# Peptides against a protein of PDB entry 4PN1: the designs that were tried, part 55

Target 1, 261 residues: chain A of PDB entry 4PN1
Amino acid sequence: KIEMNFLNKPIVPDTTKVISNFLTHYLITEPVEHVEIEAKLGTLIDLETQNRFEFPVMNETILNPEFNLRTRFESDMTASEHKYLNEFLNQAFRDSQKPGRLPFAYKHTKQVDLFYETEDNSRDKIRVSKNQSDNQVLACVKKRRVADLFLYCPNDAFDIRISISDELPVSMPSGNQQPSLTRLKDRVGYVHQEIKIDLTKTTQNDPVYDTTERHELEVEFGNIADLRDRAQKAKDGMEAPLFRRVQLFMDNVRILRREHS

## One batch from the design tools (peptide; aimed at target 1 V18 N64)

Design b1_p25_2 (made by RFdiffusion4)
Pose (drawn by RFdiffusion4):
Structure b1_p25_2 (pose): chain A 256 residues (1-205, 211-261), chain P 25 residues (1-25)
Amino acid sequence: KIEMNFLNKPIVPDTTKVISNFLTHYLITEPVEHVEIEAKLGTLIDLETQNRFEFPVMNETILNPEFNLRTRFESDMTASEHKYLNEFLNQAFRDSQKPGRLPFAYKHTKQVDLFYETEDNSRDKIRVSKNQSDNQVLACVKKRRVADLFLYCPNDAFDIRISISDELPVSMPSGNQQPSLTRLKDRVGYVHQEIKIDLTKTTQNTTERHELEVEFGNIADLRDRAQKAKDGMEAPLFRRVQLFMDNVRILRREHS
Amino acid sequence: DEEINDKILTSANDSDEIWTRTRYP
């Protein structure tokens, strides 16, 4: 017989607790009506060296946003790094279809992104996405970035950025208006337990941009867990962000 | 060591005021 600790009850990892606080704030305390919560793989770039961020730590660590660390985030990866993750996810996809497993879901989207500027003093963009096939509109949203949280991961090829955005559905722009940006987007979507794993390849109309993103697919249920956590029963919220961060961690450690 | 620990966010120094001030305009 073996116990996990001298209490024999599970304890919350420090990171899971902190991220739960970050998520509960923008879900409950200062709520965002149309919230998107996603984490992107990429690289933390030191502004002076223009290289990867160096920090005297040995494990995955959350950076305090109230400190100026002179850093930016590159949400980009090489074509090989993108293909490597594609193959790994495909293999993980088929293994989930086997007996005893909770299966993956799959959705491949070939669409066009149209970005517009706003009439306000804000730096928000109005995004219009259309099918490359029939050109029917998939979405028309005004997107506002609310908060970011950066995880420096010295043991891995990637760092993590957890973004909280606000995607408000809005009406279509006028025809007599030039889009600020137009690009193709090849999005390969995997879904497991309502956690979305998106593998995107955008083509600038040339320059290519390869990204991997992991986001909560069921916000309404997550908001409910955040409410229970504020009221004391915080176990379901912890179990949720633990699953999210563990998925993000598996994909982060996958590299040649 | 104290300055490095301040730059790291943990449950020991986490507060609601941090998240309120981290919100972007």

Design b1_p25_2_s1 (made by RFdiffusion4, then SolubleMPNN; from b1_p25_2, 13 letters changed)
Fold by OpenDDE base, seed 5:
Structure b1_p25_2_s1 (fold): chain B 261 residues (1-261), chain A 25 residues (1-25)
Amino acid sequence: as target 1 above (261 residues)
Amino acid sequence: SEEIKKMILTSENWSEEIFKNSKLP
């Protein structure tokens, strides 16, 4: 007879605990009202070398935000990598439609994001998103970055940034206001077990950057209410439901960051 | 840019075939 371990109980990876605690803080302790929680694939860049960050660790490592490691995160990948991930997810989608599996949902959106400056806080711009085909307003929000957690992944193609944002719905800007920035997005979204995976090609004419296009992959918690409920239970002493959900999220992230062309 | 918009609208999406092929058993 075989048991899981000497306690014969599931064990939670330390990474799961750390991330769970991080999320719990901004879900429950200092709650963000309109919280968006996403992981982006990208690269941690050492500001001194301008190369990928190198740290003396051999596996996935959460960086301590209390330490200034002099890094920046580039949430971008090559077109080839992005294409590969798209094909990979397409195959995963197809496979999930088979009997006995939980199916992916799929959505393709082409939108334009218009950014407007605010008088009260120039750092938190108003974003108006419109459908490119019919110019229908999809959303009008003020997004505030609340916190980031960085994962250095030396064995994988990408590092990870987990971001907590407050995406506050706001009124449309006045008709006389002009956008300070326009961004075109071609987004393919996959949803599996309420985990959302987005592949986004962004086109932006930014005078600060030479690149007009970005290729991003994001993994997002699709059911914040459920996640918040789980986090509350964790604060109340029952951590297992939260750990399971975070584990699912991170496993999906781990699958994706290992894939490359 | 209108040109960029046109390019995005007319370009083939890598995932577009999924609607055609995956709806079939």
Scores: peptide ipSAE 0.008, ipTM 0.369, DockQ to the pose 0.012
OpenDDE base, seeds 1, 2, 3, 4: peptide ipSAE 0.006, 0.000, 0.000, 0.000; ipTM 0.357, 0.305, 0.267, 0.273; seed 1 fails the geometry check

Design b1_p25_2_s2 (made by RFdiffusion4, then SolubleMPNN; from b1_p25_2, 12 letters changed)
Fold by OpenDDE base, seed 1:
Structure b1_p25_2_s2 (fold): chain B 261 residues (1-261), chain A 25 residues (1-25)
Amino acid sequence: as target 1 above (261 residues)
Amino acid sequence: SEFIEKMILTSENWSEEIWRNSRLP
């Protein structure tokens, strides 16, 4: 008979523990009311060289946010990388429809995002999202970035930013107010076990500069209420599968960041 | 070190038994 270890019990990896604590803080300790928790694929860039930063580590590493590492995170990828990931996810979707598997759900959305300045001159803008086909308002929110956690992934195609945001529903801007920025978004969304995976192609028009295009991949917790409940139970000393949920999330992220064209 | 301190304080609320018994994939 083979046992998992000398305790014959599951052991939680350190990465899972750190991320679980990070999430618990903003779910329970200092709770964000309208919390969004997502991971973006991208690149940690050295501000001095403008190339991908090289840390003296050999594997996935959570960076300490308290240190100024002179880096920035670019949440973008090439069109070819984005296309490859789309094809990869499409295949995963098809495979999941087979008997004995848990199926993906799929949704394709085309929307326009309009950004407005706030009346209080805050740095945060109001985002109005509309369906591109019928101009129906999908959402009107003020999104505030609360915290970030960066993972340097030297062995993978992408680094990761996990973000905590407060997505506050707000009233529509005044009818006479003009948007300061407009973005077109073409998004394909996949959902598996309440984990959302979104591929987004964003087009931004600037009157002065040429049209810019961005390609992003995001992984998001689709059931915040359940996650909050698990975190609360864990904090109260009750057994709860919080770590399992975090590991599921991270394993999905790990699969995606390893893929490249 | 404010961020790390907050995370450590959060970690102190966890039971080691909960970590050991957590169901993993």
Scores: peptide ipSAE 0.036, ipTM 0.560, DockQ to the pose 0.053
OpenDDE base, seeds 2, 3, 4, 5: peptide ipSAE 0.031, 0.032, 0.026, 0.033; ipTM 0.394, 0.349, 0.393, 0.529; seeds 2, 3 fail the geometry check

Design b1_p25_2_s3 (made by RFdiffusion4, then SolubleMPNN; from b1_p25_2, 11 letters changed)
Fold by OpenDDE base, seed 1:
Structure b1_p25_2_s3 (fold): chain B 261 residues (1-261), chain A 25 residues (1-25)
Amino acid sequence: as target 1 above (261 residues)
Amino acid sequence: MEEIEKMILTSENWSEEIWRNSRLP
């Protein structure tokens, strides 16, 4: 006979509580209507040294946003790292198809994003996304970054940025407007238990400068309605469903950030 | 079952039925 602890009750890690509270704020307290919640793998860069940020901690740590640490987050990774993660996820997909497992879904998409200036000259641009194969409009949105939460991960290949965004559907730009920027996106998506994992290669062509490429890995909550319901229940005093969902999300993130070429 | 061996630029769609039936956009 064994018990999980001296109370024989589950214990919620402090990290889970902090993240859950962060999410609850933007799901319930000050709700973002068209909320996107994602974690990106990347590197916290010290603006003074231009090297990876050093924090006096020995494990995964949520950074306090009240402190200006003079950092930036770079969501880009090397092509080799991106390739390794792709291979890793492919294997995870295969393994999940075995009897007794919950299967991954997989989707490859290619889209072009056209960015337009707003009439009010706001900093937020309108993004029109089209399918590269048939030029069908997939979305027309104005995306606003609402909040970020940074996790410094000294023992892992990547640091983490959890972002809250508002993707407001908007009307198509007028026909006389020209895009200020065009991006090609090649995305491989994996879905497991309603959590999305996307590997994205973004290409930007500049007539003056060489083509720039970015390689990103993001993890997203795929069922926002369910997450919002869990957050509401948490506000009502039943926190366990939210904690379980956040724990699942973070465990997936933790798996991925440990993988590197 | 087909094995996923393709990388990002060459990958094809898999498990489309699962995607369609998911709550994911």
Scores: peptide ipSAE 0.014, ipTM 0.455, DockQ to the pose 0.015
OpenDDE base, seeds 2, 3, 4, 5: peptide ipSAE 0.008, 0.000, 0.015, 0.014; ipTM 0.387, 0.315, 0.395, 0.402; seeds 4, 5 fail the geometry check

Design b1_p25_2_s4 (made by RFdiffusion4, then SolubleMPNN; from b1_p25_2, 12 letters changed)
Fold by OpenDDE base, seed 3:
Structure b1_p25_2_s4 (fold): chain B 261 residues (1-261), chain A 25 residues (1-25)
Amino acid sequence: as target 1 above (261 residues)
Amino acid sequence: SELIEKMILTSKNWSEEIWRNSRLP
């Protein structure tokens, strides 16, 4: 009989531990009340070269946020890459409907996001989201980016940004206020085991380039309450449930970042 | 607004393609 190692016990990858600790901090230690946790596919750009960042590592690597690497993250891809991922996920959806599998859920949504300046002229804008078809208000929030964790992925088409955000529900702006920015979002959403995968095309007006489009892929934890519970258990000494959930999340991200046209 | 309409028109082809490719049984 073959054993998995000399202890014949499972071992947790270091990446899983680091990410789990990162999440635990903002779920439990310094808890974000209305937390959103997502990973975006994109590219780490070296500010000096304006090319993809190069680092002397040979595999997926979490970058230490304590070091200023002079990078920016571009959460975008080509239309063809986006299309390929859509087709890939559609096939994955179909396959998951077969007997013996856990099925995907699917939803296609179109919305308009209106951004408003706050009365105090704070940097955080109020976002009003409306259904594109009937103009019904879906949400009104002030989103604050709390923290980012970047993964450099030299062997894959995309790098990864894991973000912690606070989405604070707020009152609607006054009727006399005009939006400072308007974005259209066309989103194809997939859910598998409470992990949300969204392909989003964003169209917005640019004062210099007129109209710009962005193609994004996001992977989000769909059950924050469960994740928070797992994080609390981890703080209490039972880490396995959190590690399993983070591993699932990251495996989905890894599958997606390897796919491209 | 006129701006929104323009943006919608610009995105129409992509949206239709996604819709076609995303048809599920």
Scores: peptide ipSAE 0.022, ipTM 0.498, DockQ to the pose 0.013
OpenDDE base, seeds 1, 2, 4, 5: peptide ipSAE 0.006, 0.000, 0.000, 0.016; ipTM 0.318, 0.267, 0.250, 0.440

Design b1_p25_3 (made by RFdiffusion4)
Pose (drawn by RFdiffusion4):
Order: sequence, then C-alpha cells, then structure tokens
Structure b1_p25_3 (pose): chain A 256 residues (1-205, 211-261), chain P 25 residues (1-25)
Amino acid sequence: KIEMNFLNKPIVPDTTKVISNFLTHYLITEPVEHVEIEAKLGTLIDLETQNRFEFPVMNETILNPEFNLRTRFESDMTASEHKYLNEFLNQAFRDSQKPGRLPFAYKHTKQVDLFYETEDNSRDKIRVSKNQSDNQVLACVKKRRVADLFLYCPNDAFDIRISISDELPVSMPSGNQQPSLTRLKDRVGYVHQEIKIDLTKTTQNTTERHELEVEFGNIADLRDRAQKAKDGMEAPLFRRVQLFMDNVRILRREHS
Amino acid sequence: SVEEEIEEQQEELATTLHEKAFAPL
C-alpha cells in the first residue's frame, strides 16, 4: 500500500493554482462577455539579443507580468517543427479511436482571413473569415486582446503564451473599404475532451506562418467551474486547467 | 540571492492573482 503524501489527499500544483486565479479573474471577477482562452506555442525573445530569452531557472515558470522583462513572443515555428507535431497528433488521433479510449474529433478548415481597422482610438481589428471553396462567410468578429501570461520553458524548444481575448460578433464592413490584411489560413483542428488543438498554417498574399494553439472549447462550462471555485468548491476548475496545461505540456515536449 | 529573488517574485505574483480572483463583486 502506497500513499501519495502524508495527508493521503491530492494537492494542487503551484502553476495550476496560479493559472486558475488568472482564468477566474477574467471569467468571474472582471468578466469578459465573449471570451476566448488559448495557449500558443512559440519562443520568448529577448528584446536586446533578439534570441531566445535566458533566465536562471530550470523548470517551467510563470513570468510575473507586473515586471518589465524586455521580452516579446514569437508565435511561429519552422515547417519541420510543424510537420513533426502534425505527425505526432495524427498518431495520437488514431490511438484514441482504439477501445477503452476517449476519441479525438477532427476538423480541417481551408479559409480566408480578412482584417479591418476600427474607427475607434482602440487598436482592435475586425476579422472576416470566409471559405476558400464557396466564399461563404464563416465569421465576422471584432477581436480585443485582454490579457497575456507567459510561461518560460527552459527544458523545451517552446515557450507558452496564455492569451485572453474578447471576440464580439459584429456586422459586416462596407464594400467600399480596403482590408488592412488578407491571407489564406490552413487550420487542422483536433478536439479531445472539449480541448481544442489547432495546427494553423497561414499564407500571406510570399511568407508562411506555422502555429500551434490550444484553447478551451467549452467556455460556458469553464465559467461555471470558475464560479464554483470562487465559492469554495474549486476542485473542478483545478481539474480542468490541469488537463489543459498537461495537453499543452505534451505538445511542448514533442520535438526532434 | 538570485534564487531568493525569483521565489519572492513568484510569491508576489501568486498573492496578486489570488486577491484579484477573489475580489468582492
């Protein structure tokens, strides 16, 4: 017989607790009506060296946003790094279809992105996405970035950025208006337990941009867990962000 | 030390985010 600790009850990892606080704030305390919560793989770039961020730590750590660390985030990866993750996810996809497993879901989207500027002093963009096939509109949203949280991961090829955005559905722009940006997007979507794993390849109308993103697919349920956490029963919220971060961690450690 | 400074920053961050998450409505 073996116990996990001298209490014999599970304990919350420090990171899971902190991220739960970050998510509960923008879900409950200062709520965002149309919230998108996603984490992207990429690289933390030191502004002076223009290389990967160097920090005297040995494990995955959350950077305090109240400190100026002179750093930016590159949400980009090579084509090989993108293909490697594609193969790994495909293999993980088929293995989930086997007996005893909770299966993956799959959705491949070939669409066009149209970005517009706003009439306000804000730096928000109005995004219009259309099918490359029939050109029917998939979405028309005004997107505002609310908050970011950076995880420096010295043991891995990637760092993590957890973004909280606000995607408000809006009406279509006028025809007599030039889009600020137009590009193709090849999004390969995997879904497991309502956690979305998106593998995106955008083509600038040339330059290619390869990304991997992991976002909560069921916000309404997550908001409910955040409410229970604020009221004392915080176990369901912890279990949820633990699953999210562990998925993000598995994909982060996958590299040649 | 450098390790103590990093630990203090991590404690400050956990405290700040905790107070924000459980702030009165």

Design b1_p25_3_s1 (made by RFdiffusion4, then SolubleMPNN; from b1_p25_3, 10 letters changed)
Fold by OpenDDE base, seed 1:
Structure b1_p25_3_s1 (fold): chain B 261 residues (1-261), chain A 25 residues (1-25)
Amino acid sequence: as target 1 above (261 residues)
Amino acid sequence: SLKEEIEERQKLLEKKLEEKAYAPL
């Protein structure tokens, strides 16, 4: 007979606790009403060298947001990396359809995002998302970034940004208003146990720069109501349900960030 | 017009996106 440890009880990694506390703050303590919580794969870049930053650590490390480390986060990856992740997720999808597994759901969406300036000239733009096939409006939102948590991952292909956003539904812009920016998205979405994984190719026209293509992978909590309930329970002293959900989320992120061509 | 320019740019982007689109499962 083998026991987990000398208490024979599960132990929660410190990373899970830190992230759980971060989420609890924006779910319960200072609640964001229309919250979106996602992790993006990318690279922490040293602002001086413009290369991936090198921190004096040897494993996954949550960076303290109180410190200005003179870094930026780039959520882009190469087309090759993105293709590899797509193939990897396709295989994971297929394997999950086998008996005894919980299946992935799959959705392929092509959309156009139109960005409009707000009447108050705020920094936050209104985003109208339309389906490319029938031009149906999918969403009209004003998205505000509330907070970020960065994970430096020296042993993996990617670093991670966990973001809290407020995605406020808003009325459609006036018909006479022109978009300041248009963005095309080819999105392949996978959902497993209410964790959403999206691979997105984004094409954007810049009036100053040539057409740019971005390749992004994001992992999102698909059931915010459940997550909020778990966070409330954690605040009330029952932390285990929240820790389990965060652990699941982070394990999926860890799988993805380790994959590379 | 600005509207026409935006529409033209969108069409060009759509074409590029379709050329590089993901294959369905």
Scores: peptide ipSAE 0.051, ipTM 0.388, DockQ to the pose 0.011
OpenDDE base, seeds 2, 3, 4, 5: peptide ipSAE 0.000, 0.023, 0.040, 0.047; ipTM 0.240, 0.465, 0.359, 0.433; seeds 2, 5 fail the geometry check

Design b1_p25_3_s2 (made by RFdiffusion4, then SolubleMPNN; from b1_p25_3, 9 letters changed)
Fold by OpenDDE base, seed 5:
Structure b1_p25_3_s2 (fold): chain B 261 residues (1-261), chain A 25 residues (1-25)
Amino acid sequence: as target 1 above (261 residues)
Amino acid sequence: SLEELIREQQELLAESLEKKAYAPL
C-alpha cells in the first residue's frame, strides 16, 4: 500500500495558497463588484535591458507586488505561437469529446471594441463592444485594472499575469461622442470546466503601440459566483474548495504556457 | 440564445475538424 505522504493527506502547493489568498482579497475582503479574473500569457520584460527578465529562480515564481522589479509585462506572442496554441486547443477540444471526458465548449466571435473618454477624463475608458457582423452591442463597460499578480516562469515559453479587473456596466456614450480608439478582435474561445481559454487576434491603429496586431491568450475564471462562494468558504476556514478551483485554473495555465511552436 | 450560438459554433468546429481544418483566428 502506498500513501501520499507521512500524513496520508493531500498537500496544497504554496503557489495555490498565494494565488488563493490574492483572489480572496478581491473577492471577499475588498470585494470587486463586477470582477474579472484572468491570466494572460506573455513576457516579463526587464525595463533596463528590454529583454526578458532574468530572475535567480529555477521554477514558477510569483513576484512580490510590493517590490518594484523594474519590469513590464507584454501580453503578446508571435503569430506562429498563437497558431500553434490554436492547433493545440483544437486537438484538446477533439480529445475532450471522447467518451469518459468532459467536453470543451467552443465559440468564435468577431467583435469591435470602441473606446470612449469619460466625462471626468478618468484613465478608465468606456468600452463598447459590438459584434462585427451585425453591430449588435455585446457590452458597454468601464474596465478598471485593480491588481496584478505576476508569475515568472523560467522553464516555460511564457510568463503569466493574473489580473483582477472591475468591469462596471455603464450607460452608452452619447451619440455625439466619437471613439478615441477602435479595436478589432477575432476571438476563439474554449471553455472546459468553467475555465475560459481565449485566443484573441487584436487589430488596432494606435500610434502608442508598436504593432497594429496583437496575439493574446487569456485564461479566465468562467464562474465568478462559484469562485466567490469558494473564497467565502475559505475565509470561513474551509479552504479546500477554493484551493481545488485555483489548482485547476493554474494547471490549465501551466499546460498552455509550456506549449510553443 | 448564447447556448444556441455556442452549439452552432461547436458544430461548425466539429465539421472543420473532420475536414482537418483549424479554427480561424
Scores: peptide ipSAE 0.014, ipTM 0.413, DockQ to the pose 0.012
OpenDDE base, seeds 1, 2, 3, 4: peptide ipSAE 0.005, 0.000, 0.000, 0.005; ipTM 0.316, 0.218, 0.311, 0.325

Design b1_p25_3_s3 (made by RFdiffusion4, then SolubleMPNN; from b1_p25_3, 12 letters changed)
Fold by OpenDDE base, seed 2:
Structure b1_p25_3_s3 (fold): chain B 261 residues (1-261), chain A 25 residues (1-25)
Amino acid sequence: as target 1 above (261 residues)
Amino acid sequence: SLAERIAEEQKLLAERLHKLAYAPL
């Protein structure tokens, strides 16, 4: 017989604890009402060198936000990398349909996002999302990014930004308002065990900067209510359910950030 | 204990995270 360790009990990695604490703050302590929690694959860029950030660590490391590392996060990848990940996820989808597995769900959506300024001239904009095919309104929200947590991943193709956002449903802008920005989104979505994995191609037309295209991969908690319940239990001293969910989330992220063309 | 101190520090760090308003992505 083999044992897990000298206590023969599961142990929780520090990464899981740190992320769990981060999430608990915005789920329970200072709760964001319409919270979105996602991890995006990208690159931590050193502002001084404009190259990928280099830090004296040898593995996945959560960066302490209290330290100014003079970095920015670019949530983008090449079309080739994005295509590779799409093919990888397609294969994972197919494999998950086999007997004995939990299946992926799949959805392909194309939408247009229209951004409007608010009357109070706040930094937050109203986003109206419409289906590209029939122009049906899908959502009208005011989204703000509340907090970020960055993971430097020196051994992988991508670094990670975990973001807390608030997506407040709001009324449609008045008919006399013009959008300040328009974005086209082509999104392929995969869902496995209520973890959402989205590959998104975003096209933005700018009269000054011409058309730009971004390729993003995001991993999102698909069941916020369940996550909030787990976070509440954690705050009450029962941490295991939250840790398990965060571990699942991060394992999916870890799989994806290791895959590249 | 050291473990308890570290755990508390991690919680406090999470609470001290800067809340920033960003334009929608």
Scores: peptide ipSAE 0.019, ipTM 0.482, DockQ to the pose 0.069
OpenDDE base, seeds 1, 3, 4, 5: peptide ipSAE 0.008, 0.017, 0.019, 0.000; ipTM 0.361, 0.414, 0.405, 0.232

Design b1_p25_3_s4 (made by RFdiffusion4, then SolubleMPNN; from b1_p25_3, 11 letters changed)
Fold by OpenDDE base, seed 4:
Structure b1_p25_3_s4 (fold): chain B 261 residues (1-261), chain A 25 residues (1-25)
Amino acid sequence: as target 1 above (261 residues)
Amino acid sequence: SLQELLEEQQRQLAESLEKKAYAPL
């Protein structure tokens, strides 16, 4: 007979606890009403060197947000990396359709985001999202970045930003208002066990700046209500359900982080 | 108009993106 450890009990990695506490804060303690929780693959750039940030650690490390490390996060990857991940996820999708597995869901969306200035000239713009094919309005929101948690991943091609955002539904801009920015999103989405994995090709047209193209991969909690319930239970002393969900989320992130061309 | 210009640019960009389609399942 083999036991897990000398207590014969599951042990929760410290990373899971830290992330769980982070999420619990914005789900329960200071709850964000229209919360979006996602992880993006990218690179922590050292503002001093303009190269990838270097920290004297040997594995995935959550950076303490209390310290200003003078970094910026670039949520981008090369077209080749993005293509590789697309192929990888397509294969994962196919494999999940086999008997005995939980299947992926797949959706391909082409969306246009129109950004409008707010009446108060706040930093947060109103985003109107439309389907490219029929111009159907999908959403009109004001997205506020509430908090970020950065993971430095020295052994992988990408670092991770976990973001808490508030996507506040707002009224449509006036018909006479012109967008300050347009963004086309070609997105393929994979959903497995209510974890959403999105590959997005973004083309941004700015009247002032040149057209920019970005390739992004994001992992999102697809069931916020369930996550909030788990977080509440954690606050009440039953942490296991939250830890399991966070572990699942992070394992998916870790898989993707390791897969590159 | 500015709106027409933006719409045209949007269409052109959309067409460009379509050429860079994801690998099918």
Scores: peptide ipSAE 0.050, ipTM 0.554, DockQ to the pose 0.011
OpenDDE base, seeds 1, 2, 3, 5: peptide ipSAE 0.038, 0.022, 0.042, 0.014; ipTM 0.448, 0.445, 0.540, 0.394; seeds 2, 3 fail the geometry check

Design b1_p25_4 (made by RFdiffusion4)
Pose (drawn by RFdiffusion4):
Structure b1_p25_4 (pose): chain A 256 residues (1-205, 211-261), chain P 25 residues (1-25)
Amino acid sequence: KIEMNFLNKPIVPDTTKVISNFLTHYLITEPVEHVEIEAKLGTLIDLETQNRFEFPVMNETILNPEFNLRTRFESDMTASEHKYLNEFLNQAFRDSQKPGRLPFAYKHTKQVDLFYETEDNSRDKIRVSKNQSDNQVLACVKKRRVADLFLYCPNDAFDIRISISDELPVSMPSGNQQPSLTRLKDRVGYVHQEIKIDLTKTTQNTTERHELEVEFGNIADLRDRAQKAKDGMEAPLFRRVQLFMDNVRILRREHS
Amino acid sequence: DETEELIEEQQEELAETLHEKAYAD
């Protein structure tokens, strides 16, 4: 017989607790009506060296946003790194279809992104996405970035950025208006337990941009868990962000 | 040693700040 600790009850990892606080704030305390919560793989770039961020730590760590660390985030990866993760996810996809497993879901989207500027002093963009096939509109949203949280991961090829955005559905722009940006987007979507794993390849109308993002697919249920956490029963919220971060961690450690 | 204590204090301050924000009235 073996116990996990001298209490024999599970304890919350420090990171899971902190991220739960970050998510509860923008879900409950200062709520965002149309919230998108996603984490992207990429690289933390030191502004002076223009290389990967160096920090005297040995494990995945959350950077305090109240400190100026002179750093930016590159949400990009090579084509090989993108293909490697594609193959790994495909293999993980088929293994989930086997007996006893909770299966993956799959959705492949070939669409066009149209970005517009706003009439306000804000730096928000109005995004219009259309099918590359029939050109029917998939979405028309005004997107505002609310908050970011950076995880430096010295043991891995990738760092993590957790973004909280606000995607408000808006009406279509006028025809007599030039889009600030137009690009193709090849999104390969995997879904497991309502956690979305998106493998995106955007083509600039040339420059290619390869990305991997992991986002909560069921916000309404997550908001409910955030409410219970604020009221004391915080176990379901913790179990949720633990699953999210563990998925993000598995994909982060996958590299040649 | 002093650098490790400084990183620890910053992680504690972040956890306290985010806790206060998450459970603010």

Design b1_p25_4_s1 (made by RFdiffusion4, then SolubleMPNN; from b1_p25_4, 12 letters changed)
Fold by OpenDDE base, seed 4:
Parts: C-alpha cells; sequence; structure tokens
Structure b1_p25_4_s1 (fold): chain B 261 residues (1-261), chain A 25 residues (1-25)
C-alpha cells in the first residue's frame, strides 16, 4: 500500500494556489462580468538583451507582477513549431476516441476579425468576428485585457502568459464606419473536459507593411460559469473544486509547452 | 516505465481526492 504523504492527504502545489487566487480575484472579488481566461504559449523576452528572459530559477516560476522586469511577451511561434503542435494534438485527438477515454471535440473555423475605433477614442476597439465562408456574424465585442500572469518556464520550449480579459458584447458599428484593421484567422480548436485548446494562424494585411503571419496556441477555460462557481466555493472555504480545475488546466498547459520539433 | 506509472497513479489519486473533497459536505 502506498500513501501520498505522511498525512495521506492531498497537497496542493503552490503554483496551483497562486493561480487559483489570481483567478478568484477577477471572478469573485473584483468580478469581470464577461470574463475570458486563457493561457498563451510564447516567449518572455528580456528587453535589455533581446533574448529569452533569464531568471535565477530552475523550474516553472510565476513572476511577481509587482516587479517591472523589463520584459515583453511574444505569443508567436514558428510555423514548424505550430505544425508540430497541430500534429501532436491530432494524435491526441485520435487516441482519445479509443474506448475507455474521454474524447476530444474538434472544430475548424476560418473567420475574419474587423476592428473598429470607438467614438470616444478609447484604447479598446470593437471587434466584429465573421465567418469567412458566409459572412455570418459570430460576435461583436469590446475586449479589454484586465490582468496578466506570467510563468517563466526555463526547462520548456515556451513560457506562459495567463490573461484575464473582459469581452463586453456591444452593438454593431454603424454602416458608415470603416474598419481600422482586418485580420484573418484560421483556427483549429480542440476541447477536452471543457478545456479549450486553439491553434490559430493569423494573417494581417497592412497597407504599408508586408503581410504578417502569427502562429499562436491558446488554452482556455471552456466553462466560465462552472469556474466562477468553483471560485465562489473557494471564497466560502471549499477550495478543492477550484484547485482541481486549475490543476487540470495547468497540466494541459504543461504538456503543450514541453512539445517542440 | 514503472516510475512513470507510479507517478501517474499518484497524480490520479490526488485528482480524485480533490474531487472527492469538492463534493463532500
Amino acid sequence: as target 1 above (261 residues)
Amino acid sequence: DELKKLLAEEQKQLAEDLEKKAYAP
């Protein structure tokens, strides 16, 4: 017989606690009404060296947002890395269809995002998302990034940014308004146990600059209502449901950030 | 391989215990 520890009780990793507290703040304490919570794979770049950030730690570490580390986060990856991850997820999808497993759901979407300036000249733009095939409106939102949490992962291919965003549904811009920016998105989405994994290729045409392409991988909490409920329970003293959900999320992120060509 | 299996089982048990606590009154 094996026991987990000398108390034979589960122990929550500190990383899970920190992230859980971070999420609880924006779910319950200062609640974001239309919250989106996602992790992006990318690279923390030291602005002084222009290389990947180096910190005196040996493993996954949440960076303290109170300190200005003079870094930027690049959520882009190479086409080769993106392709590798796509193949990896495709295999994971296939394996999950086997008896005894919980299956992935899969969706391939091509959409156009149109960005419009607001009348008040606010920093936040209105984003209209349409299906590329039939021009059906998928969403019209004003997205504001509320907070970021960065994980430095020296042993893995990627670092992580966890972002809290507010996606406020808004009315469609007037027919006389022209978009300030247009982006094409080719997205393949995988959902497993209500955790959403998206591989997105974004193409942007700039009149002045050459066409730019970005390759991103995002991991998102697919059931915000459930997550909010878990966070509320945590505030009320029952933390286990939230910790479990955050652990699941982070384990999926950890799998992905370790994969590279 | 044996170590990997053991670690996987420990993680599974941890997850199950956390879920059990979540639904325990």
Scores: peptide ipSAE 0.019, ipTM 0.395, DockQ to the pose 0.035
OpenDDE base, seeds 1, 2, 3, 5: peptide ipSAE 0.017, 0.000, 0.015, 0.015; ipTM 0.389, 0.229, 0.365, 0.372

